# Peptides against a protein of PDB entry 1MQS, part 48

Target 1, 223 residues: chain A of PDB entry 1MQS
Amino acid sequence: ILKMLFLNKDLNNNDNITTITDDIFNQQEIIWKVLILDIKSTATISSVLRVNDLLKAGITVHSLIKQDRSPLPDVPAIYFVSPTKENIDIIVNDLKSDKYSEFYINFTSSLPRNLLEDLAQQVSITGKSDKIKQVYDQYLDFIVTEPELFSLEISNAYLTLNDPKTTEEEITGLCANIADGLFNTVLTINSIPIIRAAKGGPAEIIAEKLGTKLRDFVINTNS

## One batch from the design tools (peptide; made by RFdiffusion4, then SolubleMPNN)

Design b2_p14_4_s4 (from b2_p14_4, 9 letters changed)
Fold by OpenDDE base, seed 1:
Structure b2_p14_4_s4 (fold): chain B 223 residues (1-223), chain A 14 residues (1-14)
Amino acid sequence: as target 1 above (223 residues)
Amino acid sequence: VITFNNSLKKLVLP
């Protein structure tokens, strides 16, 4: 939760909530942002954090996603909401209306593939995909940190792919997961890229899988 | 780290 509130930057896991928030507060490195919740996530947040903890984490305002919220076009927003069609539509509407400067989206549970594709498609239509900096769920995790740079933040991916003890099935499965993440990223960016990958390794497998997915998508969308 | 160059529409996988 704290990692989410600090825009998913690396935090020292050995530190307690108070230490982390105090250190950041004292260093004047607070990024002020809005936190958007639903009923379920409100209960989750309330079980872990106090109001003062939110403030120290840089949350200046928190609201329910279904509430009529005032635009804060110069303020970044963190969404922590259930993976529903309704919430996706609201997020997209907020994006269209320039409700906030940046969007950090965290789903409380796994986002079904159909909903992820819906989100990506709607975002692509808006032409404002650059405002979406992060999308997280149980299966999808990618961050756009710098222009032209992003990460899927798959733990131990490099180690797994380079371990000689890893089975072909495990490699294939992981490559498929990575390709799925990249596919969703591409849809969010609203641009079909030329894919470059090193030959003879997992990168090539990923590139092939991604290429197939993109081709299939284009064909299906244009039909 | 994955790089996407929008101007070139290029995705580079490490």
Scores: peptide ipSAE 0.058, ipTM 0.630, DockQ to the pose 0.067
Fold by OpenDDE base, seed 5:
Parts: structure tokens; sequence; C-alpha cells
Structure b2_p14_4_s4 (fold): chain B 223 residues (1-223), chain A 14 residues (1-14)
């Protein structure tokens, strides 16, 4: 998150958010930026950062992507939003309207190829691709509750998985979504865990899916 | 709620 707030520049490996922000604040001129969030990313950021932390990172204003926002054509913007068609369209519209000086786009999870192509196509049509400085997948679609605890905030997951009326297809789909969230979390932690799950239930399905994703990732990264 | 134990590099799914 902090890396994103500092435009994905390499930060000195100080583990403490406060220390990092203080060091940067004291050593470098702060670039003031606007932070644009959605509901999901707001929850993520709020779980790990305080308003003062945002300020120290140079975030002067933060707002929701779907809210009416005043143009700040001389201010760079950081988008940290879900990879959806709706959000892409809004970003492109903001680009068209010169709402900000520069666009640093960070998706909370992996942007599908079709959406990436859509984004690229729309941006190309605007003729303002030079204003888009970065596009990143941050893999931050989770909420940290405690140092070793986090939540994916998937609504009614437990109820759905335990409802006898839920179809196998629905269960499989939900398990896939959970596995995706866990995968993103693991990537953020930057450590491949040993997965423990109860056998004979949805947890096993999730574990298998997650394991496959992690193995594939490791293979692709080492290749 | 999912627990990640850093010391054990363990992800526990409830």
Amino acid sequence: as target 1 above (223 residues)
Amino acid sequence: VITFNNSLKKLVLP
C-alpha cells in the first residue's frame, strides 16, 4: 500500500509504516496526490492506514470513484480500485475530461486480459495515453484485522457454503472466488504458506484451488 | 476470518 502511495517507487525496507512515512517525509519533497478508491479498497486501506498516514504519504484528498469529484487538473491521481468495467469506464472518462494531471492506476486484484484490452483501446482513442503513468495490479483485496488475521469480506460466504440448497456450481464458484482472494493476499505478504484446511468440505476445495494457483505462480516466476 | 501464522508460514482456513 505504501509503495503504491509513493507511486510504486522503491521504499527503503523499513518495516514500520510510521517510520517509512516519516523518513520519506523528512528526506524528500512530498508530492501531493489525490487518492481515488472504491468501497472495497476503502475498507482495505482503512484497515491498515490512518488518515494521518495518508497525509504523510502526500495524499491531500481521497474520494470514492463513483462520487462526484472536483477537477484537479494540476494534481496527480492514484486510483486504487477493483478491476471492473465500470471503474475502467470512469477512469477513462476522468482521463478524457483532464480531471487530473497524471493517472497512476492500481487495481486491487489482477485485471483480466479482456478488461486490459478494453482499457488500452479506450485510452488509445482519447489520445491522452501519456497521462497514464502506471498500471499495476496490487493484489490488495483483503482487510487486515490483526497482525495475523485478515478477512476477504465476502458477503454471506459461510451461509452460502453451508446452505443445503446451494448448488454444487455455486459452491465451486464461491470457492474459486475465495481462493482468488487468498492468492492475492499471499502475494501481498510475499510468502508462500503451507495451507491447512479441513477435509471433506469447502475448505478443501479452496485449499486445492489456492495450491494450484500458488504452484503455477511459483513455476511461472522461476521460469 | 483467516489466520496467517508468519512463524510457521501457515495459512489456516476455517
Scores: peptide ipSAE 0.055, ipTM 0.628, DockQ to the pose 0.040
Fold by OpenDDE base, seed 3:
Structure b2_p14_4_s4 (fold): chain B 223 residues (1-223), chain A 14 residues (1-14)
Amino acid sequence: as target 1 above (223 residues)
Amino acid sequence: VITFNNSLKKLVLP
């Protein structure tokens, strides 16, 4: 998140920024920016950063993407939003209207290829592609609730997994979604954990799926 | 709720 707020510049060469320190803010030239969020990303940001941290990162104003926002044509904007068609359309509309000077787009999770192609097509039609400086997938599908605890914020996960009427297909699908969220979390932390799960239940299924994803990732990255 | 212990590199699934 901090890397995103500093326009994805290399803050420290070798070490994952795991702790917010004053040194992080003092080493970077402060560029004043607008931060555009959605409901999901607002929760994510609020769980990790304080208002003062945003100010130190150069965020002067933050707004929801669906809110009516005043044009600031001389100010760069950071978008941190879900990868949806609706959000893409709004970003493109903001681009068309010259709402900001530069656009740094960060999606909370992986942008599907079809949506990337849609974004590219719409941007090409505007003739203002030069204003889009960055497009990143941040893989931030989690909320930190406590120092060592986080939530994937999957609605009704507990109920679905424990309802005897839930089909095996539904359970498998949900476990896959949970594993995907955990995978993204692990990538964000940039550390492969030892996975512990209770045997004989959904936790084991999730652990197996996650383990497979991590192994595949390591193999593909070292290749 | 998922627990991650960074010092131990341990992920505990409930």
Scores: peptide ipSAE 0.056, ipTM 0.637, DockQ to the pose 0.039
Fold by OpenDDE base, seed 2:
Structure b2_p14_4_s4 (fold): chain B 223 residues (1-223), chain A 14 residues (1-14)
Amino acid sequence: as target 1 above (223 residues)
Amino acid sequence: VITFNNSLKKLVLP
């Protein structure tokens, strides 16, 4: 998250967020930015950062993407939002209106190819592609509750997985969503875990899906 | 509840 707030530049790893932000804030040149969020990403950010931390990261203001936002044409914007058509359209509209000076787009999870193509096409039509400085998949679709505990904030997941009335298709779909969230978490931590799951249930399905995703990612990264 | 132990690189799925 901090890396994103500093325009995906490499930061010195320190376990203390406050120390990191203080050290950077004390550096002479803070680039002030606007942070654009959606409801989901707001929860993610709020789980790990305080308002003061955002300020120290150079975030002068943060707003919801669906809110009417005042133009700040001389200020760069960081978008950290869900990879949806709606959000893409809003970003493009903001681009068209010159709402900000620069656009650093970060999606909370992987942007599907079709949406990436849509974004590219719409941006190309505006003639303002030069203002798009970055497009990243951040893989930050989870809530940090404790240093070693996180939540994907999937409502009624336990109930759905354990309800005898739930269809196999629903279970499989939910397991896929959970695996995606876990994948994002693993990538954020930047460490491949040993996965342990109970056998004969949804946990095993999730573990298998996650394992496949991780293997595929490692293969693709090393290629 | 998903537990991740960074020191042990362990992900435990309940």
Scores: peptide ipSAE 0.029, ipTM 0.497, DockQ to the pose 0.040

Design b2_p14_5_s1 (from b2_p14_5 with I4L E5V S13K)
Fold by OpenDDE base, seed 1:
Structure b2_p14_5_s1 (fold): chain B 223 residues (1-223), chain A 14 residues (1-14)
Amino acid sequence: as target 1 above (223 residues)
Amino acid sequence: PEILVINPGNNLKL
């Protein structure tokens, strides 16, 4: 939850909420955000965070997704809501109306493929996909730009993988991380795809790792 | 069957 409130930046998980918020508040410029919740996520947030914790995390205001909300076009918004058609439609409407400057969408549970496709399709039609900075669920972190295109948005992945100065260990580690992300994505689609990757590069390494993970998964689930 | 295309830029295309 704290990671979400700080736009899914890596946080030191060994510290308590107060220590983390204090450290971030003191060391980094706080980004003020709007937090949009539903009834279920409100209960979740309330169980973990105090009002003061939200403020320290840069939450200026929190609202229910179904309530009337004033436009704040210069303020980024964090959505933490259930993966439902209704919530997706509301988010898209908020996007269309330029209600906020940026959209960080976090679903409280796994986002089904049909809803992901619906979200992607609607966002694509708006032409404002660039305003959606993150889409997360229980298993995935990505940006949805098209119904069939996902980006894991791992920082500098392309540069790292294509830099001749990058070590084999670094490449292997990054490829493993990418493969994990792709594996989780495939599981949410509930279909085992045919994997295609360019030969002789990092893509092949990723494909091999992903293939192994999928094969192991299928074997373990059928046993 | 769906085709998963792995791109170096961390993109997944189905």
Scores: peptide ipSAE 0.064, ipTM 0.639, DockQ to the pose 0.077; fails the geometry check
Fold by OpenDDE base, seed 3:
Structure b2_p14_5_s1 (fold): chain B 223 residues (1-223), chain A 14 residues (1-14)
Amino acid sequence: as target 1 above (223 residues)
Amino acid sequence: PEILVINPGNNLKL
């Protein structure tokens, strides 16, 4: 949570909250921002942080996402909200109305692919994608900007991979399709990326398949 | 170098 409040910069987690906030306050320029919450995240924040902690983190004001909020076009906003269609629509509306200068979006739980694609699509239509600085969820340990979002247009991929009734063969097949899509995307970049994936799940399968494809490609192009 | 983070349903490029 503190990491989020400091725009997902690395923090020393071995110290208590007060020590961390004091050190940052003394060593770095505080960026003042607005914190946008929902009912669930409000309870989460209140259980971990005190009002003084929020202030030291540079939170000038905090509000509920569903309440009427005054525009602060020169102030960046941190969203910490549930990954719902309703919240995404509100964020996009806030973007359209230039309610804040920058948008740092943190979802309280996993963001399904369909909602990620919906967010990306709506933001692209606004022409204000540059204002989306970060998108995080519980499975994203990296900073993502809207311009970096893309769809492989694979129907029901998230549902298929998370359905306990899905067979191993179906999972393997879907992972192969995803790897193919990623491979095609990588080929357009003219650079081989470093691949990162969580171990023990479909992500690892995809990473292995993609790695193999890239290695084969390099061998074939150097011959 | 660029980093490609793979997450099923949340595949993203850095």
Scores: peptide ipSAE 0.064, ipTM 0.648, DockQ to the pose 0.078
Fold by OpenDDE base, seed 5:
Structure b2_p14_5_s1 (fold): chain B 223 residues (1-223), chain A 14 residues (1-14)
Amino acid sequence: as target 1 above (223 residues)
Amino acid sequence: PEILVINPGNNLKL
């Protein structure tokens, strides 16, 4: 949470919240920003941070996403909200209206592909994608730009991987298909990326499979 | 270097 409030910069995690905020406050120029929350994230923030902590983190104003908010076109905004169609539409509307100078979007849970694609599509139409500086969820960090977003067009991948009725064989098969798709994508763009994935789930399986494919490819092309 | 972030629901290149 503190990392989010400091625009996801690296912080020394070994210190108490108060120590971290004090050190940053004393050593670095504070960037004043707006924090936009929903009901769920408000409860989360309130359980961990005090109002004074928010101030020390440079939060000048905090408000609910569904509330009427005054435009602050010269102030960056941090969104920490649930990944819903409604919230995405509000964020896009805020972007269209130039409500803030920069948008740092943090979703409270995983963002489904359909919602990510919806966000990307709407943002692209506005022509203001440069104002979105980062998008995070519990597994991802990215900048929403049209050239950097792609889909493997695998139907219901998220649902299948998260359905408790899905068998291990089905999961493994789906992960293999995803890895193949990603491999083909990487080859198409002719650039080998650094791979990042959350550990302990299907993402790690996919990353491992993809990594192996890429390594094998490099070895075979250089021999 | 470019970063590919893998998520079961979302696969992105950064």
Scores: peptide ipSAE 0.067, ipTM 0.648, DockQ to the pose 0.072
Fold by OpenDDE base, seed 2:
Structure b2_p14_5_s1 (fold): chain B 223 residues (1-223), chain A 14 residues (1-14)
Amino acid sequence: as target 1 above (223 residues)
Amino acid sequence: PEILVINPGNNLKL
């Protein structure tokens, strides 16, 4: 949560919340932001943070997503809301109306693929995708635009990777399949990308496998 | 170079 409030910058997690906020406050200029919540995320934030913690994190105003909110076109916004069609539509509407300067979107739980695609498509239509700076859930770190989004269309991959009952062997196998798909996709664009993935989960496994495949390919093509 | 963002939901951002 604190990481989200600081626009998902790397924080030293070994310290207490108070120590982290104090250190950041003293070291860097505070970027003032608007925090947009729903009922569920409000309860979550209230259970973990104090009002003073929000202020130290640079949250000048917090509001409910379904409430009428005044435009603040020069202020960046952090959304921390449930991954629903309704919330996505509201965010897109806020984008269309230039309600904020920048949009940092964080979903409270896993974002279904269909909703991710819907978000990407709607944002693309607005022509204002440059204002979307981040899209996160508990597993993901990405920026979404329709023209830049490619789906491997592997059935239930997200569910399988996030199911605690899934074995390590199953995860490893699925990650290998995903890496193969990504490898093929990368080859179609004829460019070697810089790979970014969240650490400590399946995304990292995929990134490592993909990186290995790409390195091996480059070595073989230069020989 | 392009940045590839890996989404565990089988999505690729170029």
Scores: peptide ipSAE 0.065, ipTM 0.642, DockQ to the pose 0.068; fails the geometry check

Design b2_p14_5_s2 (from b2_p14_5 with I4L E5I S13K)
Fold by OpenDDE base, seed 5:
Formats: structure tokens, sequence, C-alpha cells
Structure b2_p14_5_s2 (fold): chain B 223 residues (1-223), chain A 14 residues (1-14)
């Protein structure tokens, strides 16, 4: 949750919430942002964080997604809401109305493919896809490359990576497949992205593999 | 452009 509130910056996961928030508050510039919740996510946040924790994380305002919210066009917004058609429509409407400067979308559970496609289609129509900076759910990592949102459509990736019966070889293979998919996507955008990844776990493995592929490609195309 | 890769579930644990 804290990682989400800090726009998915690397945090020391071994520290308690208080230590993390204190360190960041004292050592880094605070980015003020809006937190948009629904009823379910409100309960989740309230169970883990105190109001003071939110403040230290730079949350200046928090509101329910279905409530009337004042436009803050110069302020980034973090959505932490259920993956429903209704919430997607509201987010898109907020995007159309330039409600916030940037949109960091975190779904509280798995986002079905049909809803992801719906989100992508609606965002594309607005012409404001560049404002969508992140899209995540609890189980899947979505890569948002400006100006497009896409999915690699890898089935059961979360289950495979978290099943204790999964072998190291299977994990490595899956990470390689993900990296390949990302690489192919990058080639279509005609730009070389900066890659950032959480330390530890599959994310780091994927980032390393992707980085290697990109470097090799650049070398081969310039030779 | 930037690609951010995150492990599933980590955002809810912290």
Amino acid sequence: as target 1 above (223 residues)
Amino acid sequence: PEILIINPGNNLKL
C-alpha cells in the first residue's frame, strides 16, 4: 500500500510503516497527490494506515470515487478501486474532464481482460492516454507505455509465480516470456524506455532480461 | 518513456 502511495517508488520493505513514512518525509520532496477510493478499498486502507500515515505519504485529499470531487488539474491522482465497469467509466470521465494532472490506477483485485480492453479503448478515444501513468491490479502488472495501454495476455502468471510447486526453471521461463513480450512492444513504440523494477522477485528478473534484450538490439542495429 | 515493473501483490502489503 505504501508503495502505491509513493507512486511505486522503491521502498525498504523491511521497515515498519512508521519508519518508512518518516524516512521518506524527512529525506525526499513530498509529492502531493489525491487518493480516490471506493467503499471496499477504504476499509482496506483504514485497516493498515492511519490518517497521519497518509499525510506523510503526501496524500492531501482522499475521497470516494462516486462522490463529487473538485477538479485539481495540477495534482496527480491515485485510484485504488474495485475493477468494475462503473469505476472505469468514472475514471475515464475524470480523464476527459482533466480532473487531475496524472492518473495512477490501482485496482483492488484482478482486472478482467474485457474490462482492460474497455479501459484502453475509452482512453484511446479521449486522446489523453499520456495522462495515464500506471495501471495495476492486485495480481497482474500492467505496463503502461505512453500513449498505449496493453496486456501481454499471459494466463495464470500470478498463480504460476506464487505457487510453491513452481520450479525455478518454470519461473525463469515465464520471466523470459514476459520480457520477450515487453521487448516486442517497445519495438513498436520507436523509443527506448527507462526500465524500473522492484528489487527482488520476478520483477527484477524481467527487468534484467528486458534490459539485456534492448541493449543487444541497439548494438546490433548500430553495427 | 518509462517502464515500471512491479511484483504482484506488493502494493497491498506496504
Scores: peptide ipSAE 0.179, ipTM 0.665, DockQ to the pose 0.052; fails the geometry check
Fold by OpenDDE base, seed 3:
Structure b2_p14_5_s2 (fold): chain B 223 residues (1-223), chain A 14 residues (1-14)
Amino acid sequence: as target 1 above (223 residues)
Amino acid sequence: PEILIINPGNNLKL
């Protein structure tokens, strides 16, 4: 929770909350920000942090996500909310209305793949993806930033790949399309990335196809 | 180097 309040920077977990907040407050410039919660996360925050802790973390105001909140277009916002479609839609609406300057999104539990896809799709339509600085949940081993979150705009990809009635041919075809999209994305960067994928599923198929495309490209470019 | 994590419906560039 403290990491979240400090924009997911590394903190010494062996110190108590008061020591951490005091040290940071005294040694670093505090960025003032808004904290947006839901009912569940409000209870979580209240059980761990005091009002003074929030202040020391730079939280100037906090509100419920479903409340009619006033625009603060020059203030960054931290969302700490449940991973629901309703909350995603509200966040996107806040983005559309330029309610805050920057968006740091932290989900209280795992964000389902279909909801992440939905978020990415909606954000892409707004043209304001640059305002989303982070997307994080407790099960992600990394922080997603705006440049790192993208959509290939493939309709129903998650549903198709997870439907038991989908044929192997359909899966293979979709994986090829995804690999093509990723390949085009990689071509926009100046380096070949390290590819990671879960084994035994569509992700591995996509990774293999993409790897082949990249190898072929490198060979053809160096010749 | 950059890392690309492949997940259907959740493809990420790191």
Scores: peptide ipSAE 0.060, ipTM 0.654, DockQ to the pose 0.084
Fold by OpenDDE base, seed 1:
Structure b2_p14_5_s2 (fold): chain B 223 residues (1-223), chain A 14 residues (1-14)
Amino acid sequence: as target 1 above (223 residues)
Amino acid sequence: PEILIINPGNNLKL
C-alpha cells in the first residue's frame, strides 16, 4: 500500500510504516497528492495507516470518490477504488474536467477486461490519456505508456505465474509472449525505451527478454 | 520513454 502512495516506486518494505515514511520524508522530496477512496478502500487504508502516515506519504487531502470534490488542477491524484463501472465513469469525468494534474489509478481488486476496455475507450475519447500515469490492480500491472494505455490481453497471466504447478518452461514461455507483445508495442512507438523491472521474478525475466529483442533489433536495423 | 515492469501484487501489497 505504501508503494502506491509513493507512486509505485520501489520501497524497502522490510521496515515498519513509520520508519519507511520517516526515511522517505527525510531523504526524498515529498510529492503532495490527493488520495481518492471508496468505502471499501477507506477501511483498508484505515486498517494500515494513520492519518499522520498519510501526511508523511504526501497525502494532502483524502476524499471519497462519490463526494463532491474541489478541483486541484496542479495536484496529482491517487485513486484507490473498487473496479466498478461507476468508479470508472467518475474517474473519466474527473479527467474530463481536469480535476487533477495527473491520475494514478489503483484498483483494489482485479479489473475485468470489459471494464478495462471501457476505461480505455472513454479515456481515448477525452484526448487526455497523457494525464493517466498509472493503472494497476491487485493482480495485473497495466503498462501505461504515455500517451497510450494498452493490454496484451493475456488471460490468467497472474495465475499462471503464481501457480506452483506451473513449470519453468511454461513460465518462460509466458514471459516470452509478454516480451513479444511489449516489443511489438515499442516498434509502433518508434523509440527505444528504458526498461526497468523488479528483480527476482517474472518481471525481470520479461525485461531481459525484451531488452535482448530490442538490442537485436537495433543491431539488425543499423547493419 | 520508460517501461516499468512490476510483478503482480507488489504495488498493492499492504
Scores: peptide ipSAE 0.172, ipTM 0.660, DockQ to the pose 0.054; fails the geometry check
Fold by OpenDDE base, seed 2:
Structure b2_p14_5_s2 (fold): chain B 223 residues (1-223), chain A 14 residues (1-14)
Amino acid sequence: as target 1 above (223 residues)
Amino acid sequence: PEILIINPGNNLKL
């Protein structure tokens, strides 16, 4: 949560919340931001942070996403909301209206592919994708633009990877398939990317497999 | 170089 409030910059989380906020406040210029919440995320924030913590994190105003909010076109906004169609539509409407200067979107839980694609499509239509600086869920960050998104069209990948009943073997197998798809995609671009993935989950497995494939390919091409 | 962001079950960002 603190990382989110500081625009997902790396923080040393070895200290308590108060120490972290104090250290950051003293070391860096505070960027003032608006925090947009829903009912669920409000409960989450309230359980972890005090009002003073929000202020030290540079949160000047916090509001509910469904409430009428005054435009602050020179102020960046942090959204921390549930991954729902309704919330996505509201965010896009705020973008269309130039309600804020920049948009940092954080979903409270995993964002399904269909909703990610919907967000990307709507943002693309607005022509204001440059204002979307971050999109986060529980896995990692990305920037949503239609031209920058590629679907592997793997059926039920989201469900399989997020079902607690899925075996480790099944996950490993699916990750291998995803890595193969990504490998093929990378080859079409004809450049070796820097790979970023969340640690400790399927994303890391995919990244490792993909990295190995790419390294092997480079070795074979140079031989 | 481009940055490849892997989000399992969702999409690839190039």
Scores: peptide ipSAE 0.062, ipTM 0.649, DockQ to the pose 0.068

